# Peptides against a protein of PDB entry 1IK9: the designs that were tried, part 242

Target 1, 211 residues: chain A of PDB entry 1IK9
Amino acid sequence: MERKISRIHLVSEPSITHFLQVSWEKTLESGFVITLTDGHSAWTGTVSESEISQEADDMAMEKGKYVGELRKALLSGAGPADVYTFNFSKESCYFFFEKNLKDVSFRLGSFNLEKVENPAEVIRELICYCLDTIAENQAKNEHLQKENERLLRDWNDVQGRFEKCVSAKEALETDLYKRFILVLNEKKTKIRSLHNKLLNAAQEREKDIKQ
Target 2, 207 residues: chain A of PDB entry 1IK9 as posed
Amino acid sequence: MERKISRIHLVSEPSITHFLQVSWEKTLESGFVITLTDGHSAWTGTVSESEISQEADDMAMEKGKYVGELRKALLSADVYTFNFSKESAYFFFEKNLKDVSFRLGSFNLEKVENPAEVIRELIAYALDTIAENQAKNEHLQKENERLLRDWNDVQGRFEKAVSAKEALETDLYKRFILVLNEKKTKIRSLHNKLLNAAQEREKDIKQ
Target 3, 195 residues: chain B of PDB entry 1IK9 as posed
Amino acid sequence: MERKISRIHLVSEPSITHFLQVSWEKTLESGFVITLTDGHSAWTGTVSESEISQEADDMAMEKGKYVGELRKALLSVYTFNFSKESAYFFFEKNLKDVSFRLGSFNLEKVENPAEVIRELIAYALDTIAENQAKNEHLQKENERLLRDWNDVQGRFEKAVSAKEALETDLYKRFILVLNEKKTKIRSLHNKLLNA

## One batch from the design tools (peptide; made by RFdiffusion4, then SolubleMPNN)

Design b2_p28_8_s3
Fold by OpenDDE base, seed 1:
Structure b2_p28_8_s3 (fold): chain B 211 residues (1-211), chain C 211 residues (1-211), chain A 28 residues (1-28)
Amino acid sequence: as target 1 above (211 residues)
Amino acid sequence: as target 1 above (211 residues)
Amino acid sequence: SEEKKEEEEEEKEFEELEKAAQEELDKE
């Protein structure tokens, strides 16, 4: 089961933060359990896949688009621009919400909730879930941090090896050329010396032929 | 202000999860506010730096060591081995806790709490803090994940450049040696040819002198 | 004359190699 808790503000009680828990299996489209609490009382309702389909049809909206709006409304609260307005009557246990756009406000959905007899148990379970989620996210964060530190060390190690490889390539090239030039110059000098000796020998022979 | 919420089990109500919130400024040693809730009622107490010092003295324990035990007890709950036992009387509002070791159980501390008149507000604020902490930790996790993905890309990029540098170094060395060997062999051949010409010229001159 | 041409060609090949090696040394 997946779960999301959001803080919401009710139009009827704007000074009292409410918490909206939504619980579902795999996808919100297949239905969900909605729980509303003010930290003292709790109200729960179940929304079926058929109700979601009917609300989408009543709105003349494609089901996937409607579920996308439900997800934005119910799993993120009002949003940073008060895009979603929540209403609840404690008397009728009727919960409804609207989407507010610049030029259009429309009812997005409505649910009948039932008052929970033991709200403390629901609240405790909700807090437990929050604490578990915090612990899991902290453990994940510590893991990612350690992995980040490892990757940074590994990057620095390869970078340092790369820089050494570049410098070693340049140094090798320079050393090889220097050695080659020295050897070639020695051979060039030897060839020149041998040619001069041959020329001298030929000139001496030409002198010896001329008595 | 720093804050930690833990789930605890009271010896008096072991079937009902309680939540222990501790709030402090910079260090737990300077005092803290403790809040206990069962999701319906809440109790709060303030523990001063002087009370912490007095409890440490009464225990004949070094203050830093005592604060270290307080931190383990109050900020982590019972622990995985039920090392800390929590007791609370709703009638007297007296909260006390014990450390349980293999051969020794001892009272670690005690606090007088006061019943909160509006527990719903405390519970709502506690849930808000949990939700804020979840959101912050999620954002931090997403950031670390993106950074890890960046570092992994950067590592792969440098690794690929390093491998290319190694291969390019080996190829360069091989090419330079091949070119040098070709030229050197030509010059060696020429030197040998010139030496043979000189030897022949000398032998001919020695024949001409004998003639 | 042929030996002098071979000497001049060998000297040119040496100068070209020396120049190529020096050009790589002068690029660093």
Scores: peptide ipSAE 0.025, ipTM 0.809, DockQ to the pose 0.034
Fold by OpenDDE base, seed 5:
Structure b2_p28_8_s3 (fold): chain B 211 residues (1-211), chain C 211 residues (1-211), chain A 28 residues (1-28)
Amino acid sequence: as target 1 above (211 residues)
Amino acid sequence: as target 1 above (211 residues)
Amino acid sequence: SEEKKEEEEEEKEFEELEKAAQEELDKE
């Protein structure tokens, strides 16, 4: 079961923050349980897939688009405050909400809720769910933080090895060229010495021919 | 102001989850506000730094150690369930808690709480704080996740550059040695040719002397 | 002589190799 709690303001009680809980299985389209509380009283209703389909038909809206609008209205939490207006009558237990656009406001949905006999149990369970969600999110944060610290160390280690490899490549090239020049200069000197010996031998032979 | 909400069980009402809220400024040692709720009623008390000092003296415990034990008892949340036992009388509004060890249980602290006239307001504010904390923790999780994905990309990029640098270093060394061997072999061939010319010139001179 | 031309060409190739290696050394 998926669950979302949102803070809402009712048009009838704009000074009192209400909490809207929605619970569903896999998709909101399959129906949902809605719970409203003011921290003293609670009201719960079940909305079936059939009611969602009927509401979409009555609105002349495609079901997937309608469910997309329901998801924005009921699951948004602190969405932009002015787009969805919530109404609830404690007398009739009738909950309805409107989408407000610049040029048109229209009813998006309406549900009959039943007053919960033991609101304290619903409120305690809601607070338990919030505390459990905080603990799970904290554990995820601590895990992600440790993984970030690991990845940062691993990045610094590879970066430092890469910089050493670049410098070692340049140093290798320079050292090899220096060694090659030394060996080539030795061979150059040997070639020059052999040429001078050939020139001297030729000059001595020309002297021996000239007696 | 720092704040912590914990789920607790009272010895007097073991079937009903209670919520213990503690609020303090910078350090619990400076005093704190404690709020207890069962989701219907709420009770609040203020504990001063003077009361904490007196409780530490009455326990013959060093103040910093005592505050350390208070922090474990009151701020632990779902700590190991059996170490701290909570007691509350709705008649006297007296809250006290005990530390349970294998061989000894002792009272760690006791506070007078006042019944809140409007518990719904305290409960709404508590739920608001939980929802705000969930939203902040979700935003931190999304930020850490994006940073983890960035660090992983940056690590893969540097690793790939490092592997290319290693391969390029080995290729450079191999190419430089191949080029050097070619030039060295040309110079060896020239030296051998010059030695053969010198040997031939010496043999011709020895023939000319024998003639 | 042809031998002196071959010596001058080899000395030039060797000076070019020395110059290329020195240009890599002078880039540090």
Scores: peptide ipSAE 0.022, ipTM 0.808, DockQ to the pose 0.035
Fold by OpenDDE base, seed 3:
Structure b2_p28_8_s3 (fold): chain B 211 residues (1-211), chain C 211 residues (1-211), chain A 28 residues (1-28)
Amino acid sequence: as target 1 above (211 residues)
Amino acid sequence: as target 1 above (211 residues)
Amino acid sequence: SEEKKEEEEEEKEFEELEKAAQEELDKE
């Protein structure tokens, strides 16, 4: 089961933050349990897959698009754009919500809720879920932080080795070329010397033939 | 102001999870506000720095050690070891907690609480804090995840450049030595050839003189 | 002859250089 809790404002009580909990299995399309609380009272309703399909049909909306609107309305809370308006009557236990566009508002869905006899249990369980979620997220955060620190060390180590390798390659190339040039220059000097000796010997022989 | 919420079990109501909120400025030693709730009722008390000092003195405990015990008792909740026992009378609003060791239990502290007139407001604010903390921790986790993915890419890029640099260094060394040997052998062959020509020229001249 | 001694000295120098270069190639 997945769960999301969001803050909402009711049109009937705009100064009192309410909490909307939605619980579902894998997909919101398969149905969900909705719980509303003001921190004193709680109300719960179950919405079936068939009710979701019927609400989509009654709205003349494609089901996937309708479920997408439900997800935004019920799981996101009021984003900063007041796109969704929530209405609840504590007397009739009728909950409905509207999507507000520029010039058009339309009812997105409606649910009959039932007042929970023991709201304290629902509130305690809701707080427990929040505390468990905090603890899980903290543990994930600490893990990611340690991994980040590890990756940064590993990066610095490889970077330092890479810079040393670059410098060592350049130094090697320079050293080898210098050594080779020295040796080759010595051998060039020797070859020139031997060529001059041969030229002199040939000139002496040509003088000896000419008496 | 810092805040911590923990689950606790009261000796008087062991089947009902209570929530203990502690709020403080920078250090717990400077005093704190304690709030207890069962999801229906709430109770609050303020503990001053002087009261903390007095409780430490009455216990004949060093203040830093006492504050360390308060931190474990009030901010950790009951860890899995039932080391701290919490007692609360809803009638007298007297809250006290004990540290349980193997053969010794001692009262660690006691506070007079006051029943909150509007517990729903305290509960709503507590849930709001939990939801805000979840959102902040999620944003931190998403940031750390993206940073870890960046660092992993950067590490792979440097690692691949490093491996190429190592291979290029080895290949350079081998190629330079091979080329040097080839050129050296060509010069060696040329020097040998020139020496042989000098020897032949000398032998021919010696024949011409005998001739 | 002096020329033959010079050839033998040059040959030794070449052998030493070839040996040094080969020893560096054989260390890899």
Scores: peptide ipSAE 0.031, ipTM 0.811, DockQ to the pose 0.034; fails the geometry check
Fold by OpenDDE base, seed 2:
Order: C-alpha cells, then structure tokens, then sequence
Structure b2_p28_8_s3 (fold): chain B 211 residues (1-211), chain C 211 residues (1-211), chain A 28 residues (1-28)
C-alpha cells in the first residue's frame, strides 16, 4: 500500500490546517482511501475504480489525464499557486475539490466521507506513519551521506594517481629522449671520425701516387 | 529551536501509543518544553535548567551524564530494549520515567504537566512539523542521490582516463625503444660500412707498396 | 690492428645497447 499525507486548507475553515491522507494499492486509478482530519475529528471515504472512471467520463476527460489531475490535487496538497481548492461540509460529510485555472474553475471530484468514531486512533496512526517515514528517510540520508564521502575519497585517490601517471609519462618521455640523444651523438661522432680517417687515407694514397 | 518527537508507551496505557515531543534551545541542559499526546488530549510542561541541575544533584549524578541520560530517554523513545519506562497520571498530571538496568531500576526524572485546552492545535502543529521534516529530508535525499550519481560519473571518467594513461605510458616506452633500435641499427650499419672501406683502403695501400 | 680493435669495441657497444633496448622491450 502506498500512502501520502498532505496539509490542505478548506474554504470553510481557512484558519485551520487540515490533513488529507490518501492510501492506495499500486496506482491511484485502482481506487483509494481518503482520510481528512483537523486534529480532533476525522472523516474517511473509499473511492472505487468505478467511481474514478465515472468521474472521468462525466468530465469528458481521458482517464489517464483525470487520474493525473487527482494525483496532483490529492497527493501534492495545495500547490504553491492554490491551483486546487478544497471544500468540506461537516454537516453533509461531502468533500469536493476544484481546479482553478486563470480564467476557468471546475469541479475535479467529490466524495462522501464518514465521520470516524475513534478519531484519536486515526490521528495516532497518522503520526506513527509520519515518524516511520522520518526514520526511513533519515536512515537513507545517513547511507547516502556515507556513500558520498566514500565516492569522494575514491575520486580523490584515482585523480591523484592519474596526475602522477601523467607526470610520470612526461618524465619518462623526456628521460628516454635524453638517453637516446646521448647515444646517437656518440655514434654520430664515431661516423664523423671514420669519415675523416677515410679522407686522410685517400689523401695519403694520392700523395704516394704523385714521386 | 530543536525538536524531537518520539512514540512512547505508558505503563498505565500500554495499548495506546503516546507521542512525546521535546523542544529545546541549543542544548537540553538549558531546559526544555515537553508535550505528551494520545491523539485526543495533550499535556505540556516546561523544565528549567535549575530543575535539571536539581534532579542531577538529587541523583548524585554528574550533570553531563544526567543530561546524556535525559537525551536517551526523551529523544530516542523507548529504545529497543525497553530501557526506559514512562509513567503518566492523567489525574495528577504527573509524568515520570525510570531507567531499567538488568538488576536495578531507578527514577530518572519527573515533571508536572498541564492539560492543554486546545489539544487539536497541538496535534495539528505536531503533524505539520512531521510533514515539514519529511519534505526537508526528501529534498536532502534527492540532493544526495544526484550528488552520488555525479560523483560516480566523475569517478568513472577519471578511472577511464587513468587506465588510458597507464596504457599510453607503456605504449610510449615501447614505441620509443623500437624507434631507437631502428636508428641505432642504421648507424651501426654505417659504422661497419666505413670500417670495411678503411680496411680495403689499407689493404690496397699495402698492395701498392709491395708493388 | 688498431682499426680492428676499434671495430671490436664499437661492435660490443652496439651489442650492449641493442641488448639493453631489447631487455626493456621484453619487460612488457
């Protein structure tokens, strides 16, 4: 089961933060359980897949798009632009919400809720879920932090080895060229010496032929 | 202000999860506000730095050690070993807790609480804090996840450059030695050719002198 | 005689250099 709790403001009680819990299995399209609380009273309703399909059809909206709008409305809370307006009558237990666009507002959905007999139990369970989610997220954060610290060390180690390898490559090339130049110069000197000996021998022979 | 909410079980109501909120400024030693709720009623008390000092003295415990025990009791909830037992009388509004060791239990602290007139407001604010903490932790998790993915890419990039640098160093050494041998062999052939020319010239001169 | 000694010394130097270069190539 997936669950999301959001804070919402009701048009009838704008000074009192309400909490909207939605619980579903795999997809919101398969239906969901909605719970509303003000921290004193709680109200619950179950929305079926058939009701979601009927609301989409009544709106002449493609079902996937409609479910996408439900997800934004019910799982985001009031978005930063007050795009969704929530209404609830405690007298009729009728919950409905509207999407407010720049020039057009329309009802997105409506649900009949039932007043919970033991609201304290629903509130305790809601707080338990919040505390569990905090603990899970903290454990994940500590894990990711340790992993970041490890990856940073590993990166620094390889970077330092890479820089040493680059420097060692340049040093090797320089050393080998210096050694090769020394040997080549020695052999070049020997070739020049032998050429001079040949020239001298040829000159001596030309002198010996000329008596 | 720092804040921690924990779930606890009261000895008087072991079937009902209670929530213990502690709020403090910088250190628990400077005093704290304690709030207890069952999701229907709430009770609050303020504990001063002087009361904490007096409780430490009454226990004949070093203050830093005592504050360390308060932190474990009040901020951890019931540890996995039920090391801390919480008691609350709704009639007297007296809250006290004990540390249970293998062979010794002792009272760690006691506080007078006052019943909150509007428990729904305290509960709503507690849920708001939980939702804010979830949102902050989620944002931190998403950031750390993206940073891990970045560091992993950066590590792979440097590792691949390092491996290429190692291979390129070896290949450079091999190429330089191969080129050096080729040039040496050319010079060796030239030196041998010049020696043979000198030997032939010397032999011809010796023939001409004998002629 | 001197030219033959110089040839033998140069030949040894070349053999030592070829050997050293080959030993470095054979370490890969």
Amino acid sequence: as target 1 above (211 residues)
Amino acid sequence: as target 1 above (211 residues)
Amino acid sequence: SEEKKEEEEEEKEFEELEKAAQEELDKE
Scores: peptide ipSAE 0.031, ipTM 0.810, DockQ to the pose 0.035; fails the geometry check

Design b2_p28_8_s4
Fold by OpenDDE base, seed 3:
Structure b2_p28_8_s4 (fold): chain B 211 residues (1-211), chain C 211 residues (1-211), chain A 28 residues (1-28)
Amino acid sequence: as target 1 above (211 residues)
Amino acid sequence: as target 1 above (211 residues)
Amino acid sequence: MEEEEEEKELEKEFEEKEKAAQEELDKE
C-alpha cells in the first residue's frame, strides 16, 4: 500500500491546518482510502474505482486526466496553495474539493466521510508512519553520503594515478629521445671518421699514380 | 532550536504508543522542553539547566555522563526497548523514567508535566514538523543522488582517460624502440660498408706496390 | 582534443628531430 499525507486548509477553518492522508494500492485509479484530521477528530472514507470512474464521467473528463487531477489535488502537499480549494462539513461529513482556474472554478470531486470513533488511534498511526518515513529517509541519506564519500575517494585515487601516468609518459619520451640522440651521434662520428679515412686513402693513391 | 520525537511505551499503558518530543537549544545540557502525547491529550514540561544539574547531583552521577544518559533515554527513539522504562500518571502529571541494567534498575529522572489545554494544536504542530522533516530529508536525498550520479560520471571519465594514457604510454615506448632500431641498423650497415671499402682500397694499394 | 593535439605536436617534433639528424648525416 502506498500512502501520502499532506497539509490542507479548509474553507470553513482557514486558520487550522488539517491533514489529508490518502492510501492506495499501486495506482490511485484503483481507488483509495482518504483520512482527514485536525489533530483531535478524524474522518475516513473509501473511494472505489467505480466511484472514480463515475466522477470522471459526471465531469465529462477523460479518466486518466481526472486521475491526474486527483493526484495533484490530494497528493501534492505544498503545491501552489490557490489551485485547489478544500471544503468539509463536520456536521454532514461531506468533503469536496474544487479546482480554481483564472476564470473558472469547478468541483473536482466529493466524498462522504465517516467520523472515526477513536481518532487518537488514527493520529498515533499517522505519527508512527511519519517517524518511520523519517527513519527510512535518514538511513537512505546516510547510505548516499557514505557512497558519495567513497566515490570521491575513488575519483581522487584515479585522478592521482592519471596524473602520474601523464608525467611518466612525458618522462619516458624525453628519456628515450635523449638516449637515442646520444647513440646516433656516436654512429655519426664513426661514419665521418671512416669517410675521412677513405678520402685520404684515395688522395694517396692519386699521388702514387702521378712519377 | 533542536527537536526530536520518539515513540515510547508507558508502563501504565503498554498497548498504546505514546510520543515523546524533546526540544532544546544547542545542547540538552542547557535544559529542554518535553512534550508527551497519546494522539488525544498532550502534556508539557520545561526542564532547566539547574534541574538537570540537581538531578545529576542527586544521582551522584557526573553531569556529562548524566546528560549522556538523558540523551539516550529521551532522544534514542528505537533504541533497545528494555533499557529505559517510562512511567506517567495522567492524574498527577508525574513523568519518570528508569534505566534497567542486568541486576539494577534506577530512576534516571522525573518531571512534573502540565496538561495542555489545546492538545490538537500541539499534535498539529508535531505532524507539521514531521512533514517538514520528511520534505527536507527528501530534498537532501535527491541532492545526494544527483551528486553521486555526477561523481560516478566524473570517475568514469577519468578512468577512461587513465586507461587511454596507460595504453598510449605502452604504445609510445614500443613505437620509439622500433623506430630507433631501424635507424640504428641503417647506421650500422653504413659503417660496415665503409669499413669494407677501406679494406678493399688497402688491398688494391698492396697489389700496386707488388706490381 | 588537447591530448590529441599534444600527441600530434610530439609526432611533429620527432619528425623534425629525425629530419635534422638525417640532414646532418647527408652533409658529411
Scores: peptide ipSAE 0.017, ipTM 0.797, DockQ to the pose 0.046; fails the geometry check
Fold by OpenDDE base, seed 5:
Structure b2_p28_8_s4 (fold): chain B 211 residues (1-211), chain C 211 residues (1-211), chain A 28 residues (1-28)
Amino acid sequence: as target 1 above (211 residues)
Amino acid sequence: as target 1 above (211 residues)
Amino acid sequence: MEEEEEEKELEKEFEEKEKAAQEELDKE
């Protein structure tokens, strides 16, 4: 079961924050349980898949689009307060909500709620759910923080190894060239020495030809 | 102002979850406001720094150690339920709590609370704080998740560059040695050619001497 | 792009160092 609690203001009591809880299985389209509370009283109703389908048909709206609008109205919490208007009569237990567009406001849905006999139990369960959600989100945040610290260390370690590899490549190239030049100069010195021996032998032969 | 809400069970009403809210400025040692609720009624009291100091003295405990125990009792929520026992009289509005050790239980503190006239307002504000905390923790979670994904990409990029640098270093060494061997072989061929010319010149001179 | 440019600059520096070493070899 999925659950969402949102803060809403009722047109009838705009100074008193109300809480709208919606509970459903997998998809809001399969129906949902709605609970409204002012922190003293609570009201609950069940909305079936057939009622959602009937509301979509009565609105001449495609069911998937209608459920998409229900999700925005009932689950998004305080979106910009001006898009959805909520109404509730404590006398009739009738809850309805409107979508406000620039040029038109229209009723998006309506539900009959029943007054809960023990509102304190509903309120306690709602607070428990909020505290459990806070604890789960804190544990997830601590896990993500530790993972980020791990990834940052691993990044710094690879970055430092990469910089050492770049420097070691440049140092290797420079060292190999220095060694090459040394061996090359030894070979050049041997070539020069052999040329000088050839020149001396040629000069001695020219001296021997001149007797 | 800092705030913590915890779920507690009272010895007098063990079947009904109560909520303990503590609010303080910077440090619990400077005093705090305590609020207790069962989701129908609420009770609030203010505990001053002087009362905390007096309780520490009456317990013959160092103030910092005592405040450390208060923090564990009042802020840790459901730690192992067995370490701290909470008691409250709705008639006297007297709240007290005990620390349970293996061989000894002792009173850690006591507070006079006052019944709140409008408990619904306190409950609504408490639920609002929970919902705001959930929203803040969700935003932090989404931020940490995006940062985690960024750090993982950056790690993979540097790892790939590092592997390329290692391969390029090995390739560079191999290429430089191949080029070096080629030039060295050319110089060795020139040295061998010059030695053969010297040997031929010496043989011609020995022929000219025998002549 | 930067790695291919660094590799091409390294290749050019290598060709220039090889050419300078060869020009010193041809001068003796």
Scores: peptide ipSAE 0.007, ipTM 0.797, DockQ to the pose 0.036; fails the geometry check
Fold by OpenDDE base, seed 4:
Structure b2_p28_8_s4 (fold): chain B 211 residues (1-211), chain C 211 residues (1-211), chain A 28 residues (1-28)
Amino acid sequence: as target 1 above (211 residues)
Amino acid sequence: as target 1 above (211 residues)
Amino acid sequence: MEEEEEEKELEKEFEEKEKAAQEELDKE
C-alpha cells in the first residue's frame, strides 16, 4: 500500500491547516482511501475504481488524464500554485475540490466522508507513518552519503593513477627517443669510421698500382 | 531550534502510542521544551538548565553524563531495548522516566507538564514538522542520488581513460622497441658489410705484396 | 661479439628499466 499525506487549506477554514491522507494500492486508479484531519477530528472515505471511472465519464475526461489530475490534486500537497481548491463541509461530510485555471474553475472531484469515531487513533497512526517515513529516509540518506564518500575515494584513486600513467607514458617516450638517438649516433660514427678506412685502403691500393 | 519527536509507551497506557516531542536550542543542557501527546490531548512543560543541573546534582551524576542519559531517553525514541520506562499521570500532570538496568531501576528524571488548552494546534504543528522533515530528507536524498550518479559517471570516464592510457603506454613501448631493433639491425648489417669489405681489401693487398 | 654483447646489455638495461617502471606502477 502506498500512502501520501499532504497539507491542505479548506476554503471554509483557511487559518487551520488540514491534513489529507490518501492511501492506495499500486495505482490511484484502482481506488483509494481518503482521510482528512484537523488534528482534532478525522473523516475517512473510500473511493472505488468504479467511482473514479464514473467521475471521469461525467467530466467527459479520459480516465488516465482524470487520474493524473487526481494525483496532482491529492498527492502533490498544497503546491505554491493555488491550482486546486479544497472544500469540506463538516455538516454534510462532503469533500470536493476544484481545479482553478485562468478563466475557468471546475469541480475535479467530490467524495462523501464519514466522521471517524476515534480520531486519536487516526492521528496517532498518521504521526507513526510520518516518523517511520523520516526514519526510512534518514537511513537512505546515511547510505547514500556513505556511497558518495566511497565513490569520491574511488574516483580520486583512479584519477591519481591516471595522472601517473600519463606522466609515465610521456617520460617513457622521451627516454626511449633519447636512448635511440644515442645508440644510432654511435652506429653512425662507426659506419663513418669504417667508410673512411675503406677509402684510405682504396687510395693506398691505387698508389701501389701506379712504379 | 532543534526538535525531536519520538514514539513512547506509557506504563499506564501501553496499548496507546504516545508521542514525545523535545525542542531545544543548541544543546539539551541549556534546557528544553517537552510535549507529550496521545493524538487527542497534549501536555507541555519547560525544563530549564537549572532544573537539569539540580536533577544531575540530586542524582550525584556528572552533568554531561546526566544530559547524555536524558538525550538517550528523550531523543532516541523507544529503541528496541526497554532501557527507559516512561510514566505519566494525566491527573497530576507528572511525567517521569526510569532507566532500567539488570538489577537496578532508577528514576532518571521527572517533569511537571501542563495540559494544553488547544491540543489540535500542537498536533497540527507536530504533523507539519514531520511533513517538513520528510520533504527536507527527500530533497537531500534526491540530491545525494544525483551526486552519486554523477560520481559514478566521472569514475567510469576516468577509468576508461586510464585503461586507454595503460594500453597506449604498452603499445608505445612495444612499437618503439620494434622500430629501434629494425634500425639497429640495419646499422649492424651495414657495419658487418663494411668490415667484410675491409677484410677483403686487406687480403687482396697481401696477395699483391706476395706476388 | 662485443657489439652483440653491448646490444644485449642495452636490451637488458631497457628490460630492467621497463620492469622498474612497471614495479613502480604495481606498488601502488
Scores: peptide ipSAE 0.015, ipTM 0.800, DockQ to the pose 0.046; fails the geometry check
Fold by OpenDDE base, seed 2:
Structure b2_p28_8_s4 (fold): chain B 211 residues (1-211), chain C 211 residues (1-211), chain A 28 residues (1-28)
Amino acid sequence: as target 1 above (211 residues)
Amino acid sequence: as target 1 above (211 residues)
Amino acid sequence: MEEEEEEKELEKEFEEKEKAAQEELDKE
């Protein structure tokens, strides 16, 4: 089961933050349980897959698009631009919400809720879920932080080895060239010495022929 | 202001999860506000730095150690081994907690609480704080996850460059040695050719002298 | 791309240094 709790403001009680809990299995399309609370009273309703399908048809909206709008409305609250307006009558237990666009407002959905007999239990469970979610997210954060610190160390270690490898490549090339030049110069000197010996031998032979 | 909410179980009501909120400025030693709720009623008390100092003295405990025990008790709940037992009388509004060790149990602290007139407001604010904490922790998790993915890419890039540098160093050394051997062999061949020319010239001169 | 260009420039500089060293060797 998935669950989301959001803050909402009701048109009838704009000064009192309400909490909207939605719980569902795998997909919101398969239906959901909605719970509304003001921290004193709670109201709950169940919405079936059939009701969602009927609301989509009544709106002449494609079901996947409609469920996408429900997800935005019910899981995110009003949103940053107050795109969704929530209404609830405590007298009728009728909950409805509207999407407000620049040039058009329309009812997106409506549910009949039932007043919970023991609201304190619903509120305690809601707080427990929040505290569990905090604990899980804290554990994930601590794990990710330790992983980041590990990856940064590993990166620095490889970077330092890479820089040493580059420097070692350049040093090796320079050393090999220096050694090669020394050996070449020795061979050049030996070639020059042999050429001079040949020239001297030829000159001596020319002298011996000339008596 | 720092705040921590924890679940506790009261000895008098072990079947009903209670929530213990503690709020403080910078250090718990400077005093704190404690709030207890069962999701229907709420009770609040303020504990001063003077009261904390007096309780530490009455226990003959070093103040820093005492505050360390308060932090464990009040910010972590009972703990994984039920090391702390919480008691509250709704009639007297007297809250006290005990530390349970293997061979000794003792009262760690006690507070007089006052019943909150509007518990729904306290509960709503507590839920708001939980939801804000969840949102902040989610944003931190998303950031840390993206940083981990970045660091992993950067590590792979440097690792790949390092491996290429190692291979390039070995290839360079091998190539330079091959080129050097070729040039050295050419010079050795020229030296041998010049030596043979010298030997032939010497043999011809010896023939011309015998002639 | 930059590292492959630097390797190619180093190879070219090497070939030029080898060629210059060989031309000096052939002038003797």
Scores: peptide ipSAE 0.013, ipTM 0.797, DockQ to the pose 0.038; fails the geometry check

